Peptides against a protein of PDB entry 5VVV. Designs and how they scored, part 63

Target 1, 276 residues: chain A of PDB entry 5VVV
Amino acid sequence: FLCGVVEGFYGRPWVMEQRKELFRRLQKWELNTYLYAPKDDYKHRMFWREMYSVEEAEQLMTLISAAREYEIEFIYAISPGLDITFSNPKEVSTLKRKLDQVSQFGCRSFALLFDDIDHNMCAADKEVFSSFAHAQVSITNEIYQYLGEPETFLFCPTEYCGTFCYPNVSQSPYLRTVGEKLLPGIEVLWTGPKVVSKEIPVESIEEVSKIIKRAPVIWDNIHANDYDQKRLFLGPYKGRSTELIPRLKGVLTNPNCEFEANYVAIHTLATWYKSN
Target 2, 276 residues: chain A of PDB entry 5VVV as posed
Amino acid sequence: FLCGVVEGFYGRPWVMEQRKELFRRLQKWELNTYLYAPKDDYKHRMFWREMYSVEEAEQLMTLISAAREYEIEFIYAISPGLDITFSNPKEVSTLKRKLDQVSQFGCRSFALLFDNIDHNMCAADKEVFSSFAHAQVSITNEIYQYLGEPETFLFCPTEYCGTFCYPNVSQSPYLRTVGEKLLPGIEVLWTGPKVVSKEIPVESIEEVSKIIKRAPVIWDNIHANDYDQKRLFLGPYKGRSTELIPRLKGVLTNPNCEFEANYVAIHTLATWYKSN

## One batch from the design tools (peptide; made by RFdiffusion4, then SolubleMPNN)

Design b2_p14_1_s3 (from b2_p14_1, 8 letters changed)
Fold by OpenDDE base, seed 4:
Parts: sequence; structure tokens; C-alpha cells
Structure b2_p14_1_s3 (fold): chain B 276 residues (1-276), chain A 14 residues (1-14)
Amino acid sequence: as target 1 above (276 residues)
Amino acid sequence: SVKERFRKIALEDL
């Protein structure tokens, strides 16, 4: 069971010292996972093709080493979906080389994120792939196999919540393709019925699990505030039955952008996880 | 922007 934090928000990323402090807190609270997915990290998303500099490499190596010191699984995410051409072998090779670089930093766990992108393929991809889901699954499976089938590999679908599913969760051709064709060792990220799910009913997890043919990892936006800089979510982790735990592969909270605001959010997630 | 659109959707989901 993956339980911890995704740094998945838009806005100023956390500094390395905040991330190390996070790992210390996660260990202390018996949480086990950190997903590196800061939307405004340029080499994560907008410039995903760009290799890390020597200085950036040293920082990431230090961060990955710190995660290991605190027994936290460091998952490196990349979000190529804004401008990748899935059918272009050069793009696939560029993605491979980027993940090879991160593997050299000592990273062993990875994620491909296709969240917050348009549901459209370019003309070249439409000639090769039957759908956007087929293109995403193809590259995800290829990368997963290329990396030697790492123990933890995550996929974030473009339809990552109930409100994004067309026509709905159980009838989504996109999620059906993901469920049928994504290799079984790849985990699927999900935010619940909504982007920011006030509640995640058990029945909603059973519905998505059926179509994706696996238990999801919750990307939990309950404490996310990157959409409203006037709000801080200081309340407890709530609206999730502990009956979800045996039906999930994990929960990763995407909390407030303000690192210091997240004590209650993360601590109460840990309490929830231990109460099963 | 994509960012603004998804931020707006997140607010509509609240």
C-alpha cells in the first residue's frame, strides 16, 4: 500500500530542505511514499525533454538519497502529454533518455502523467493509434518494459476522475482501453468522483476498479489549494472510509502549496491509514 | 491556459 504525499500542485515547488523535512515527517508517521510531480518544475512538464544540468542532477541525487535514508519510496513523475508525439520514435527515445538520467540518480520508481491535457491527438498520432488511450498505453507499456519493469510504476490517465469520464466512469472507452491494455504491473492514479473530491465513496472505487481492472492509487486533492490562493486547507483528512484501504493500491495526498500548512493534512492521513 | 482551465474545473467541483 503506497501512502504519503504527491508534490503535484501548480505554483512554487517545495525547496529541497522542505522535501527532506517531509521525508522525516513521513517516516515518523509511518508513511512510505513521495511522488515528485511539481507542475511548475519545467523539466517535469513544459520542458520534459530537457536533461537535468549537473547542478540539478546533484540536487536530485541528494533528494533521492535522503528519501532512501528515511525509507521513503521516491517516485519520479514526468508529464510529457502537453506536446509529445506518441508515434514519433525520437520522442519515445527522448523520454527513455530522460528516465535513464533519473535512474542514474538512484531512482527506481517512476510515473507517467497524462493529467491536465486535452483529449486530442495530433494528425501523426491519429494515423498510428486508434485512440488517445491507445497512444498513452503504448508509450507507457514501452517505457515500463524499457526500465526493466520497476516494482512501482504509476500512470495518471487524462480521465483521472469521475467528472472527466465520458460518458461516465463505467462506460468510458478511454478507461476501458487503459484497463484492457495497460500492463498489469502499472498502477493507475485516480482523484475520486471529482478533481477535488469532498468524499470518495466505496462504490465509486469499485466502479473505477472494475473498468481499469486494478485497484487505483488515490491522488487525493482534498487539501490542494493551488486552484484558490485565498484558501488554506487546515482540516483533517476526511470523507474517505477506512473500507477504502483494502480496495486501493495507495493514497498520495496532494496538499497545500504552502509546505508549513500541511502538518494536519499529512498527520491525519497517517492516522486514517493506521485505523484500518 | 490549461492551468487556468483545470483550476477553474477544480473550483466548480467544490
Scores: peptide ipSAE 0.183, ipTM 0.866, DockQ to the pose 0.835
Fold by OpenDDE base, seed 3:
Structure b2_p14_1_s3 (fold): chain B 276 residues (1-276), chain A 14 residues (1-14)
Amino acid sequence: as target 1 above (276 residues)
Amino acid sequence: SVKERFRKIALEDL
């Protein structure tokens, strides 16, 4: 069971010292996972093709080593979906080389994210792939296999919550394609019925699990505040029955952008996880 | 921007 934090917000990424402090807290609270997915990290999303510099490499190696020191699984995410051409072998090879570099930093767990992108494929991709889901699954499976089928590999669908599913969760052709064609060793990220789910009912997890043919990892936006800079979410982790735990592969909270604000959010997630 | 899109979507879900 993956339990911890996703740094998945829009806004200023956490500094390396904050991330190391997070790992100390995660270990202390018997949480086990950190997903590196900062939306405004240039080489994560906008410039996903760009290799890390020597200085950036040293920082990431140090961060990954710190995660290991605290027994925290460091998952490196990349979000190529803004401008990748799925049918272009050069794009696929560029993605491979980027993940090879991160593998050299000692990273062993990876995520490929297709959240917050348009459903439109370019003309070249439409000639090769039957749908956007087929394109995403194809590259995800290829990357997963290329990396030697790492123990932890995550996929974030473009339809990552109930409100994004067309026509709905159980009838989504996109999620059906993901469920049918995504390799079984790849985990699927899900935010619940909504982007910011006040509640995640058990029935909603049973519904999505059926179509994706696996238990999801919850990307939990309950404490996310990147959408409203005037709000800070200091309340406890709530609206999730502990009956979800045996029905999930994990829960990763995407908390407030302000690192210092997340004590209650992360601590109460840990309490929730241990209560099962 | 992608950020404004995300913010819009997140606000529609509140």
Scores: peptide ipSAE 0.189, ipTM 0.872, DockQ to the pose 0.835; fails the geometry check
Fold by OpenDDE base, seed 1:
Structure b2_p14_1_s3 (fold): chain B 276 residues (1-276), chain A 14 residues (1-14)
Amino acid sequence: as target 1 above (276 residues)
Amino acid sequence: SVKERFRKIALEDL
C-alpha cells in the first residue's frame, strides 16, 4: 500500500530542505511514499525534453538519497502530454533518455502523468493511434518495459476523476482502453468522483476499479489550495471510509502549496491509514 | 491556458 504525499500542485515548488523535512515526517508517521510531480517545475512538464544540468542533477541525487535514508519511496513523475507527439520515435527516445538520467540519480520508481491536457491528438498521432487512450497506453507500456519493469510505475489518466469521464466512469471508452491495454504492473492514479472530492464513496472505487481492471492509487486533492491561494485547508483528512484501504493500491495526498500548513493534513492521513 | 481551465473546474467541484 502506497501512503504519503504527492507534490502535485501548481505554484512555487517546495525547496529541497522542505522535501527532506517531509521525508523525516513521513518516516516518523509510518508513511512510505513521496511522488515528485510539481507542475510548475519546468523540466517536469513544460520543458520535459530538457535534461537536468549538473547542478540540478546534484540536487536531485541528494534528494533521492535523503528519501532512501528515511526509507521513503521516491517516485519521479514526468508530464510530457502538453506537446508530445506519441507517434514520433524521436519524442519517445527523448523521454527514455530523460528517465535514464533520473535512473542514474538512483531513482527506481516512476510515473507518467497525462492530467490537465487537451483530449486531442495531432494529425500524425491520428494516423497511428485509434484513440488518445491508445497513444498514451502505447508509450506508457513501452517506457515501463524499457526501464526494466520497475516495482512501482504509475500512470495518471486524462480522465482522472468521475466528472471527466465521458459519458460516465463505467462506460468511458478511454478508461476501458486503459484497463484493457495498460500492462498489469502499472498502477493508475485517480482523484475520486471529482477533481477535489469532498467524499470518496466505496461504490465509486468499486466502479472505477472494474473498468481499469485494478485497484487505483488515490491522488487526493482534499487539502489542495493551488486553485485558490486565499484559502488554506487546515482541517483533518476526512470523507474517506477506512473500508477504502483494502480496495486501494494507495493514497497520496496533494496538500496546500504552503509546506508549513500541511502538518494536520499529513498527520491525520497517517492516523486514518493506521486505523485499519 | 490549460492551467486556468483546470483551476476553474476544481473550483466548480467545491
Scores: peptide ipSAE 0.198, ipTM 0.870, DockQ to the pose 0.836; fails the geometry check
Fold by OpenDDE base, seed 5:
Structure b2_p14_1_s3 (fold): chain B 276 residues (1-276), chain A 14 residues (1-14)
Amino acid sequence: as target 1 above (276 residues)
Amino acid sequence: SVKERFRKIALEDL
């Protein structure tokens, strides 16, 4: 069971010292996972093709080593979906080289994120792939296999919540393709019925699990505040039955952008996780 | 921007 934090927000990324402090807290609270997915990290999303500099490499190596020191699984995410051409072998090769670099930093767990992109393919991809889901699954499977089938590999679908599913969760052709074609060793990220799910009913997890043919990892936006700069979510982790735990592969909270605001959010997630 | 899109979507789901 993956339990911890995704740094998945838009806004100023946490500094390396905050991330190390997070790992120390996660270990102390018997949480086990950190997903590196800061939207405003240029080399994560906007410039995903760009290799890390020597200085950035040293920082990431140090961060990954710190995660290992605290027995926290460091999952490196990349979000190529803004401008990748899935059918272009050069793009696939560029993605491979980027993940090879991160693997050289000592990273062993990875994620491909296709969240917050347009639900369309370019003309070149339409000639090769039957659907957007087929394109995403193809590259995801290829990358997963290329990396030697790492123990933890995550996929974030473009339809990552109930409200994004067309026509709905159980009938989504996109999620059907993901469920049928995504390799079984790849985990699927899900935010619940909504992007920011106030509640995640058990039945909603059973519904999505059926179509994706696996238990999801919750990307939990309950404490996310990047959408409203006037709010801090200081309340406890709530609106999730502990009965979800046996029905999930994990829960990763995407909390407030303000690192200092997240003590209650993360601590109460840990309490929730241990209560089952 | 992508950030504006995300904010809009998140606000529509609230």
Scores: peptide ipSAE 0.148, ipTM 0.859, DockQ to the pose 0.803

Design b2_p14_1_s4 (from b2_p14_1, 8 letters changed)
Fold by OpenDDE base, seed 5:
Order: C-alpha cells, then structure tokens, then sequence
Structure b2_p14_1_s4 (fold): chain B 276 residues (1-276), chain A 14 residues (1-14)
C-alpha cells in the first residue's frame, strides 16, 4: 500500500530542505511514499525533454538518497502530455533518455502523468492510434518495459476523476482502453468523483476499479490549495472510510503549497491509514 | 473545474 505525499501542485515547488524534512516526517508517521510531480518544475512538465544540469542532477541525487535514508519510496513523475507526439519515435527516445538520467540518480520508481492536457491528438497521432487512450497506453507500456518493469510505476489518466469521464466512469471508452491495454504492473492514479473530492465513497472506487481492472492509487486533492491562494486547508484528512484501504493500492495526498501548513493533513492521513 | 482553470492559467503563462 503506497501511503504518503504527492508534491503535485501548481506554484512554487518545495525546496530540497523541505522535501528532506517531509521524508523525516513521513518516516516518523510510518508513511512510505513521496511522488515528485511539481507542475512548475520546468523539466518535469513544460520542458520535459530537457536533461537535468550537473547542479540539478546533484540536487536530485541528494534528494533520492535522502528518501532512501528515511525508507521513503521516491517516485519520479514526468508530464510530457502538453506537446508530445506519441507516434514520433524521437519523442519516445527523448522520454527514455530523460528517465535513464533519473535512473542514474538512483531512482527506481516512476510515473507518467497525462493529467491537465487537451483530449485531442495531433494529426500524426490520429493516423497511428485509434484513440488518445491507445496513444498514452502505448508509450506508457513501452516506457515501463524499457525501464525493466520497475516495482512501482504509476500512470495518471487524462480522465483522472469521475467528472472528467465521458460519458461517465463505467462507460468511458478512454478508461476501458486503459483498463484493457495498460500492463497489469502499472498502477493508475485517481482523484475520486471530482478533482477535489470532498468525499470518496466505496462504491465510486468499486466502479472505477472495475473499468481500469485494478485498485487505483488515490491522488488526494482534499488539502490542495493551489487553486485558491487565499485559502489554507488546515483540517484533518476526512470523508474517506477506512473501508477504502483494502480497495486501494495507495493514497498520496497533494496538500497545501505552503509546506508548513501540512502538519495536520499528513499526520491525520497517517492516523487514518493506521486505523485499518 | 479547478483543473480547467489551471490549464487555462498554465496556457496563459506561455
């Protein structure tokens, strides 16, 4: 069971010292996972093709080593979906080289994120792939196999919540293709019925699990505040029955951008997880 | 949605 934090917000990323402090807190609270997915990290999303500099490489190696020291699984995410051409072998090779660099930093767990992108393929991809889901699954499977089938590999679908599913969760052709064609060793990220789910009913997890043919990992935006800089979500982790735990592969909270605001959010997630 | 606004912000800052 993956339980911990995703740094998955828009806005100022956490500094390396905050991330190391996070790992210490995660270990202390018997949580086990950190997903590196800061939207405004240029080499994560907008400039996903660019290799890390020597200085950035040293920082990431130090961060990954710190995660290992605290027994935290460091998952490196990349979000190529803004401008990738899935049918172009050069794009696939560029993605491979980027993930090879991160593998050299000692990273062993990875995520491909296709959240927050347009549902339309370019003309070249439409000639090759039957749908956007087929294009995403093709590259995800190829990358997963290229990396030697790592123990933890995550996929974030473009339809990552109930409100983004067309026509709905159980009838989505996109999620059906993901469920049928995504390799079984790849985990699927999900935010619940909404992007910010006030509640995640058990029945909603059973519905999505049926179509994706696996238990999801919850990307939990309950404490996310990147959408409203005037608000801090200081309340406890709530609106999730502990009956979800045996029906999930994990829960990763995407908390407030303000690192110092997240004590209650993360601590109460840990209490929730241990209560099962 | 929250994410549609952020997609719009991320697209507007390009």
Amino acid sequence: as target 1 above (276 residues)
Amino acid sequence: SFKEEFQKIALADL
Scores: peptide ipSAE 0.041, ipTM 0.756, DockQ to the pose 0.094
Fold by OpenDDE base, seed 2:
Structure b2_p14_1_s4 (fold): chain B 276 residues (1-276), chain A 14 residues (1-14)
Amino acid sequence: as target 1 above (276 residues)
Amino acid sequence: SFKEEFQKIALADL
């Protein structure tokens, strides 16, 4: 069971010292996972093709080493979906080389994120792939196999919550393709009924699990404030039955942008997880 | 809209 934090918000990423302090807290609270997915980290999303500099490499190596020291699984995410051409073997090779570099930093767990992107393929991709889901699954499977089938590999769908599913969760052709064609060793991220879900009912997890043919990892935006930085979400982790735990592969909370605001959010997630 | 209030607005597009 993956339980911890996704740094998955828009706005200023956490500094390396905050991330190290996070790992210490995660270990102390018996949480086990950190997903590196900061939207405004340039080489994560906007400039995903760009290799890390020597200085950035040293920072990432230090961060990954710190996660290992605290027994926290460091999952490196990349979000190529803004401008990748899925059918272009050069793009696939560029993604492979980027993940090879991160593998050299000592990273062993990875994520491909296709959240917050347009559902449209370019003309070249439409000639090769039957749908956007087929394109995403193809590259995700290829990357997963290329990396030697890492123990933890995550996929974030473009339809990552109930409100983004067309026509709905159980009838989504996109999620059906993901469920049928994504390799079984790849985990699927899910956010619940909404982008910010006040509640995640058990029935909603059973519905999505059926179509994706696996238990999801929750990307939980209950404490996310990137959409309204005038607000801090200081309340406890709630509106999730502990009956979800046996029906999930994990829960990763995407908390407030302000690192210092997240004590209650993360601590109460840990209490929730240990209460089962 | 009620969708905007809980969307991860790509703050990059605002």
Scores: peptide ipSAE 0.047, ipTM 0.762, DockQ to the pose 0.144
Fold by OpenDDE base, seed 4:
Structure b2_p14_1_s4 (fold): chain B 276 residues (1-276), chain A 14 residues (1-14)
Amino acid sequence: as target 1 above (276 residues)
Amino acid sequence: SFKEEFQKIALADL
């Protein structure tokens, strides 16, 4: 069971010292996972093709080493979906080289994120792939196999919540393709019925699990505030039955952008997790 | 911007 934090918000990323402090807190609270997915990190998303500099490499190596010191699984995410051409072998090779660099930093766990992108493929990809889901699954499976089938590999679908599913969760051709064709060792991220789910009913997890043919990892936006910087979500982790735990592969909270605001959010997630 | 679209979507789901 993956339980911890995703740094997955838009806005200023956390500094390396905040991330190390997070790992210490996660260990203390018996949480085990950090997903590196800061949307405004240029080399994560907008410039995903760009290799890390020597200085950035040293920082990431230090961060990954710190996660290991605190027994926290460091998952490196990349979000190539804004401008990748899935059918282009050069794009696939560029993605491989980027993940090879991160593997050299001592990273062993990875994520491919296709959240927050248009459902439309370019003309070249439409000639090769039957749908956007087929293109995403093809590259994800290829990368997963290329990396030697890592123990933890995550996929974030473009339809990552109930409101994004067309026509709905149980009938989505996109999620059906993901469920049928994504390799079984790859985990699927999900935010619940909504982007920011006030509640995640058990029945909603049973519905999505059936179509994706696996238990999801919850990307939980309950404490996310990047959509409203005038608000801080200081309340407890709530609206999730403990009956979800045996039906999930994990829960990763995407909390407030303000690192200092997240004590209650993360601590109460840990209490929730240990209550089952 | 994509951030504004995401913010709009997240606010619509609140």
Scores: peptide ipSAE 0.049, ipTM 0.789, DockQ to the pose 0.802
Fold by OpenDDE base, seed 3:
Structure b2_p14_1_s4 (fold): chain B 276 residues (1-276), chain A 14 residues (1-14)
Amino acid sequence: as target 1 above (276 residues)
Amino acid sequence: SFKEEFQKIALADL
């Protein structure tokens, strides 16, 4: 069971010292996972093709080593979906080289994120792939196999919550393709009925699990505040029954952008997780 | 911006 934090917000990424402090807190609270997915990190998303510099490599190696020191699984995410051409072998090769570099930093766990992108494929991809889901699954499976089938590999769908599913969760052709074609060793990220789910009912997890043919990892935006600069959510982790735990592969909270605001968010997630 | 789009989407779910 993956339990911890995703740094998945838009806004200023956390600094390396904050991330190391997070790992200390995660270990202390018996949490086990950190997903590196900062949307405004240039080489994560907008410039996903760009290799890390020597200085950036040293920082990432140090960060990954710190995660290992605290027994925290460091998952490196990349979000190529803004401008990748899925059918272009050069793009696939560029993604492989980027993940090879990160693997050399000592990273062993990876994620491909296709959240917050346009659903339309380019003309070249339409000639090769039957749908956007087929394109995403194809590259995800290829990368997963290329990396030697790492123990933890995550996929974030473009339809990552109930409100994004067309026509709905159980009838989504996109999620059906993901469930049928995504390799079984790849985990699927999900935010619940909404992007910011007030509640995640058990029945909603049973519904999505049926179509994706696996238990999801919850990307939990309950404490996210990047969408409202006036909001700071300091409340406890709530609206999630502990009956979800046996029905999930994990829970990763995407908390407030302000690192220091997240004590209650992360601590109450840890209490929730240990209550089962 | 994608941030504004995400913010717009997240606000629609509130």
Scores: peptide ipSAE 0.040, ipTM 0.764, DockQ to the pose 0.811

Design b2_p14_2_s1 (from b2_p14_2, 9 letters changed)
Fold by OpenDDE base, seed 2:
Structure b2_p14_2_s1 (fold): chain B 276 residues (1-276), chain A 14 residues (1-14)
Amino acid sequence: as target 1 above (276 residues)
Amino acid sequence: SEAEKFLEEWSKKQ
């Protein structure tokens, strides 16, 4: 069971010292996972093709080593979906080289994120793939196999919540393709009924689990505030029954952008997780 | 939701 934090918000990423402090807090609270997915990290999303510099590599190696010291699984995410051509072997090779570099930093767990992108494939991809889901699954499976089938590999679907599913969760051709064709060792991220779900009903997890043919990892935006600079949610992790725990592969909270605002968010997630 | 609108508007700007 993956339980911890995803740094998955828009705006200024956390600094390395905040991330190290997070790992200490996660360990102290018996949480086990950090997903590195900061949207405005230059080489995570917009410039995913760019290799890390020597200085950036040293920082990431230090961060990954710190996660290991605190027994926190460091999952490196990349979001190539803004401008990748899935059918182009050079793009696939570029993605492989980027993940090879991160593997050299001592990373062993990875995520491919296709959240917050246009559903339209380019003309070249339309000639090769029958749908956007087929393109995403193809590259994700290839990368997963190329990395030697790491124990933790995550996929974030473009339809990552109920309101993004067309026509709905249980009938989505996209999620059906993901469920049928994504290799079984790859975990699927899910956000619940909405981008910011006040509640995640058990039935909604059973519905998505059926179509994706696995228990999801929740990317939980309950404490997210990047979308509203006036929002600061300091309330407890709530609206999630503990009956979800046996139906999930994990829960990763995407919390407030303000690092110090997240004490209650993360601590109450830990209390929730340990209550089952 | 407000977040869904934000993300929908964001995705349209990419």
Scores: peptide ipSAE 0.019, ipTM 0.608, DockQ to the pose 0.590
Fold by OpenDDE base, seed 1:
Structure b2_p14_2_s1 (fold): chain B 276 residues (1-276), chain A 14 residues (1-14)
Amino acid sequence: as target 1 above (276 residues)
Amino acid sequence: SEAEKFLEEWSKKQ
């Protein structure tokens, strides 16, 4: 069971010292996972093709080593979906080389994210792939196999919540393609019925699990505040039954942008996880 | 929701 934090918000990323302090807190609270997915990290999303500099490489190696010291699984995410051409072998090769560089930093767990992108493929991809889901699954399976089938590999769908599913979760052709064609060792991220789910009913997890043919990892936006910088979500982790735990592969909270605001959010997630 | 609209606007501005 993956339980911990995703740094997955828009706005200023956490500094390396905050991330190391997070790992100390995660270990202390018997949580086990950190997903590196900061939206405004240029080489994570907008400039995903660009290799890390020597200075950035030293910082990431130090961060990954710190995660290992605290027994925290460091998952490196990349979000190529803004402008990748899925059918172009040079794009696939560029993505492989970027993940090879991160593997050299000592990373062993990876995520490929297709959240917050347009559903339209370019003309070249439409000639090769039957749908956007087929293009995403093809590259994700190829990257997963290229990396030697890592023990932890995550996929974030473009339809990552109930409100983004067309026509709905159980009838989505996109999620059906993901469930049928995504390799069984790849985990699927999900935010619940909404982007920010006030409640995640058990029945909603049973519905999505049936179509994706696996238990999801919850990307939990309950404490996310990037959409409203005037608000801090200081309340406890709530609106999730402990009956979800045996029906999930994990829960990763995407919390407030303000690092010090997250004590209650993360601590109460840990209490919830231990209550099963 | 406001969050869904925010995420849609960000996806279109990048």
Scores: peptide ipSAE 0.020, ipTM 0.672, DockQ to the pose 0.905; fails the geometry check
Fold by OpenDDE base, seed 5:
Structure b2_p14_2_s1 (fold): chain B 276 residues (1-276), chain A 14 residues (1-14)
Amino acid sequence: as target 1 above (276 residues)
Amino acid sequence: SEAEKFLEEWSKKQ
């Protein structure tokens, strides 16, 4: 069971010292996972093709080593979906080289994120792939196999919540293709019925699990505040029954952008997780 | 602005 934090917000990323302090807090609270997915890391998303510099490499190696010291699984995410051509073997090779570099930093766990992108394939991809889901699954499976089938590999679908599913969760052709064609060792990220789910009913997890043919990992935006600069959610982790725990592969909270605001959020997630 | 791009990306989330 993956339980911890995703740094998955837009806005100023946490500094390396905050991330190391996070790992210490996660260990202290018996949480086990950190997903590196800061939207405004240029080399994570907008410039995903660009290799890390020597200085950035040293920082990431130090961060990954710190995660290991605190027994926290460091998952490196990349979000190529803004401008990748899935059918272009040069793009696939560029993605491979980027993940090879991160593997050399000592990373062993990875994620491919296709959240917050246009659902339309380019003309070249339409000639090769039957749907956007087929294109995403193809590259995800290829990358997963290329990396030697790592123990933890995550996929974030473009339809990552109930409100993004067309026509709905149980009838989505996109999620059906993901469920049928994504390799079984790849985990699927999900935010619940909404992007910011006030509540995640058990029945909603049973519905999505049926179509994706696996238990999801919750990317939990309950404490996210990047979308509203006036919002600071200091309340407890709530609206999630402990009956979800046996029905999930994990829960990763995407918390407030303000690092010090997250004490209650992360601590109450840890209490919730240990209550099962 | 970066904030406008962010709001435009997040408006696709809501």
Scores: peptide ipSAE 0.018, ipTM 0.571, DockQ to the pose 0.134
Fold by OpenDDE base, seed 4:
Formats: structure tokens, sequence, C-alpha cells
Structure b2_p14_2_s1 (fold): chain B 276 residues (1-276), chain A 14 residues (1-14)
């Protein structure tokens, strides 16, 4: 069971010292996972093709080593979906080389994120792939196999919540393709009924699990505030029954951008997880 | 609780 934090917000990423302090807190609270997915890390999303510099490499190696010291699984995410051409072998090879670089930093766990992008393929991809889901699954499976089938590999669908599913969760052709074609060792990220789910009913997890043919990992935006700068939710982790735990592969909270505001968010997630 | 202490310390920094 993956339980911890995703740094997955828009806005200023956390500094390396904050991330190391996070790992210490995660270990103290018996959480086990950190997903590196800061939207405004240029080399994560907008400039995903660009290799890390020597200085950035040293920082990431130090961060990954710190995660290991605290027994925290460091998952490196990349979000190529803004401008990748899935049918272009040069794009696929560029993505491989980027993940090879991160593998050299000592990373062993990875994620491909296709969140917050349009459902439209370019003309070249439309000639090769039957749908956007087929294109995403093809590259995700290829990368997963290329990396030697790492123990933890995550996929974030473009339809990552109930409100983004067309026509709905159980009838989505996109999620059906993901469920049928994504390799079984790849986990699927899900935010619940909404982007920011006030509640995640058990029935909603049973519905999505049926179509994706696996238990999801919850990307939980309950404490996120990047979408509303006036929002500071310091309330406990709530609206999630502990009956979700046996129906999930994990829960990763995407908390407030303000690192110090996240004590209650992370601590109450840990309490919730231990209450099962 | 540790959370209450944190909220008290946090409220003083805002």
Amino acid sequence: as target 1 above (276 residues)
Amino acid sequence: SEAEKFLEEWSKKQ
C-alpha cells in the first residue's frame, strides 16, 4: 500500500530542505511514499525533454538518497503530455533517455502523468493510434518494459476523476482502453469523483476499479490549495472511509503549496491509514 | 495534541 505525499501542485515547488524534512515526517508517521510531480518544475512538464544539469542532478541524487535514508519510496513523475508526439520514435527515445538519467540518480520508481491535457491527438498520432488512450497506453507500456518493469510504476490518466470521464466512469471508452491495454503491473492514479473530492465513496472506487481492472492509487487533492490561493484547508483527512484501504493500492495526498501548512493533512492521513 | 500545538504555532506565524 503506497501511503504518503505527492508534490503535485501548481506554483512554487518545495525546496530540497523542505522535501528532506517531509521524508523525516513521513518516516515518523510510518508513511512510505513520496511522488515527485511539481507542475512548475520545467523539466518535469513544460521542458520534459531537457536533461538535468550537473547541479540539478546532484540535487536530485541527494534528494533520492535522503528518501532512501528515511525508507521513503521516491517516485519520479514526468508529464510529457502537453506536446509529445506519441507516434514519433524520437520523442519516445527522448523520454527513455530522460528516465535513464533519473535512473542513474538512484531512482527505481516512476510515473507517467497525462493529467491536465486535452484529449486531442496531433494528426501524426491519429494515423497510428485508434484513440488518445491507445497512444498513452502504448508509450506507458513501452517505457515500463524499457525500465525493466520497476516494482512501482504509476500512470495518471487524462480522465483522472469522475467529472472528467465521458460519458461517465463506467462507460468511458478512454478508461476502458486503459483497463484493457495498460500492463497489469502499472498502477493508475485517481482523484475520486472530482478533481478535489470532498468525499470519496466506496462505491465510486468499486466503479473505477472495475473499468481500469485494478485498485487505483488515490491522488488526493482534499488539502490542495493551488487552484484557490484563498483556500487553506487545515481540517483532518475526512470524507474517506477506512473501508477504502483494502480497495486501494495507495493514497498520496497532494497538500497545500505552503509546506508548513501540511502538518494536519499528513498527520491525519497517517492516523486514517493506521486505523484500518 | 501535536496537531493542536502546530496550529497554535502556525497561527502565530500568519
Scores: peptide ipSAE 0.008, ipTM 0.378, DockQ to the pose 0.025

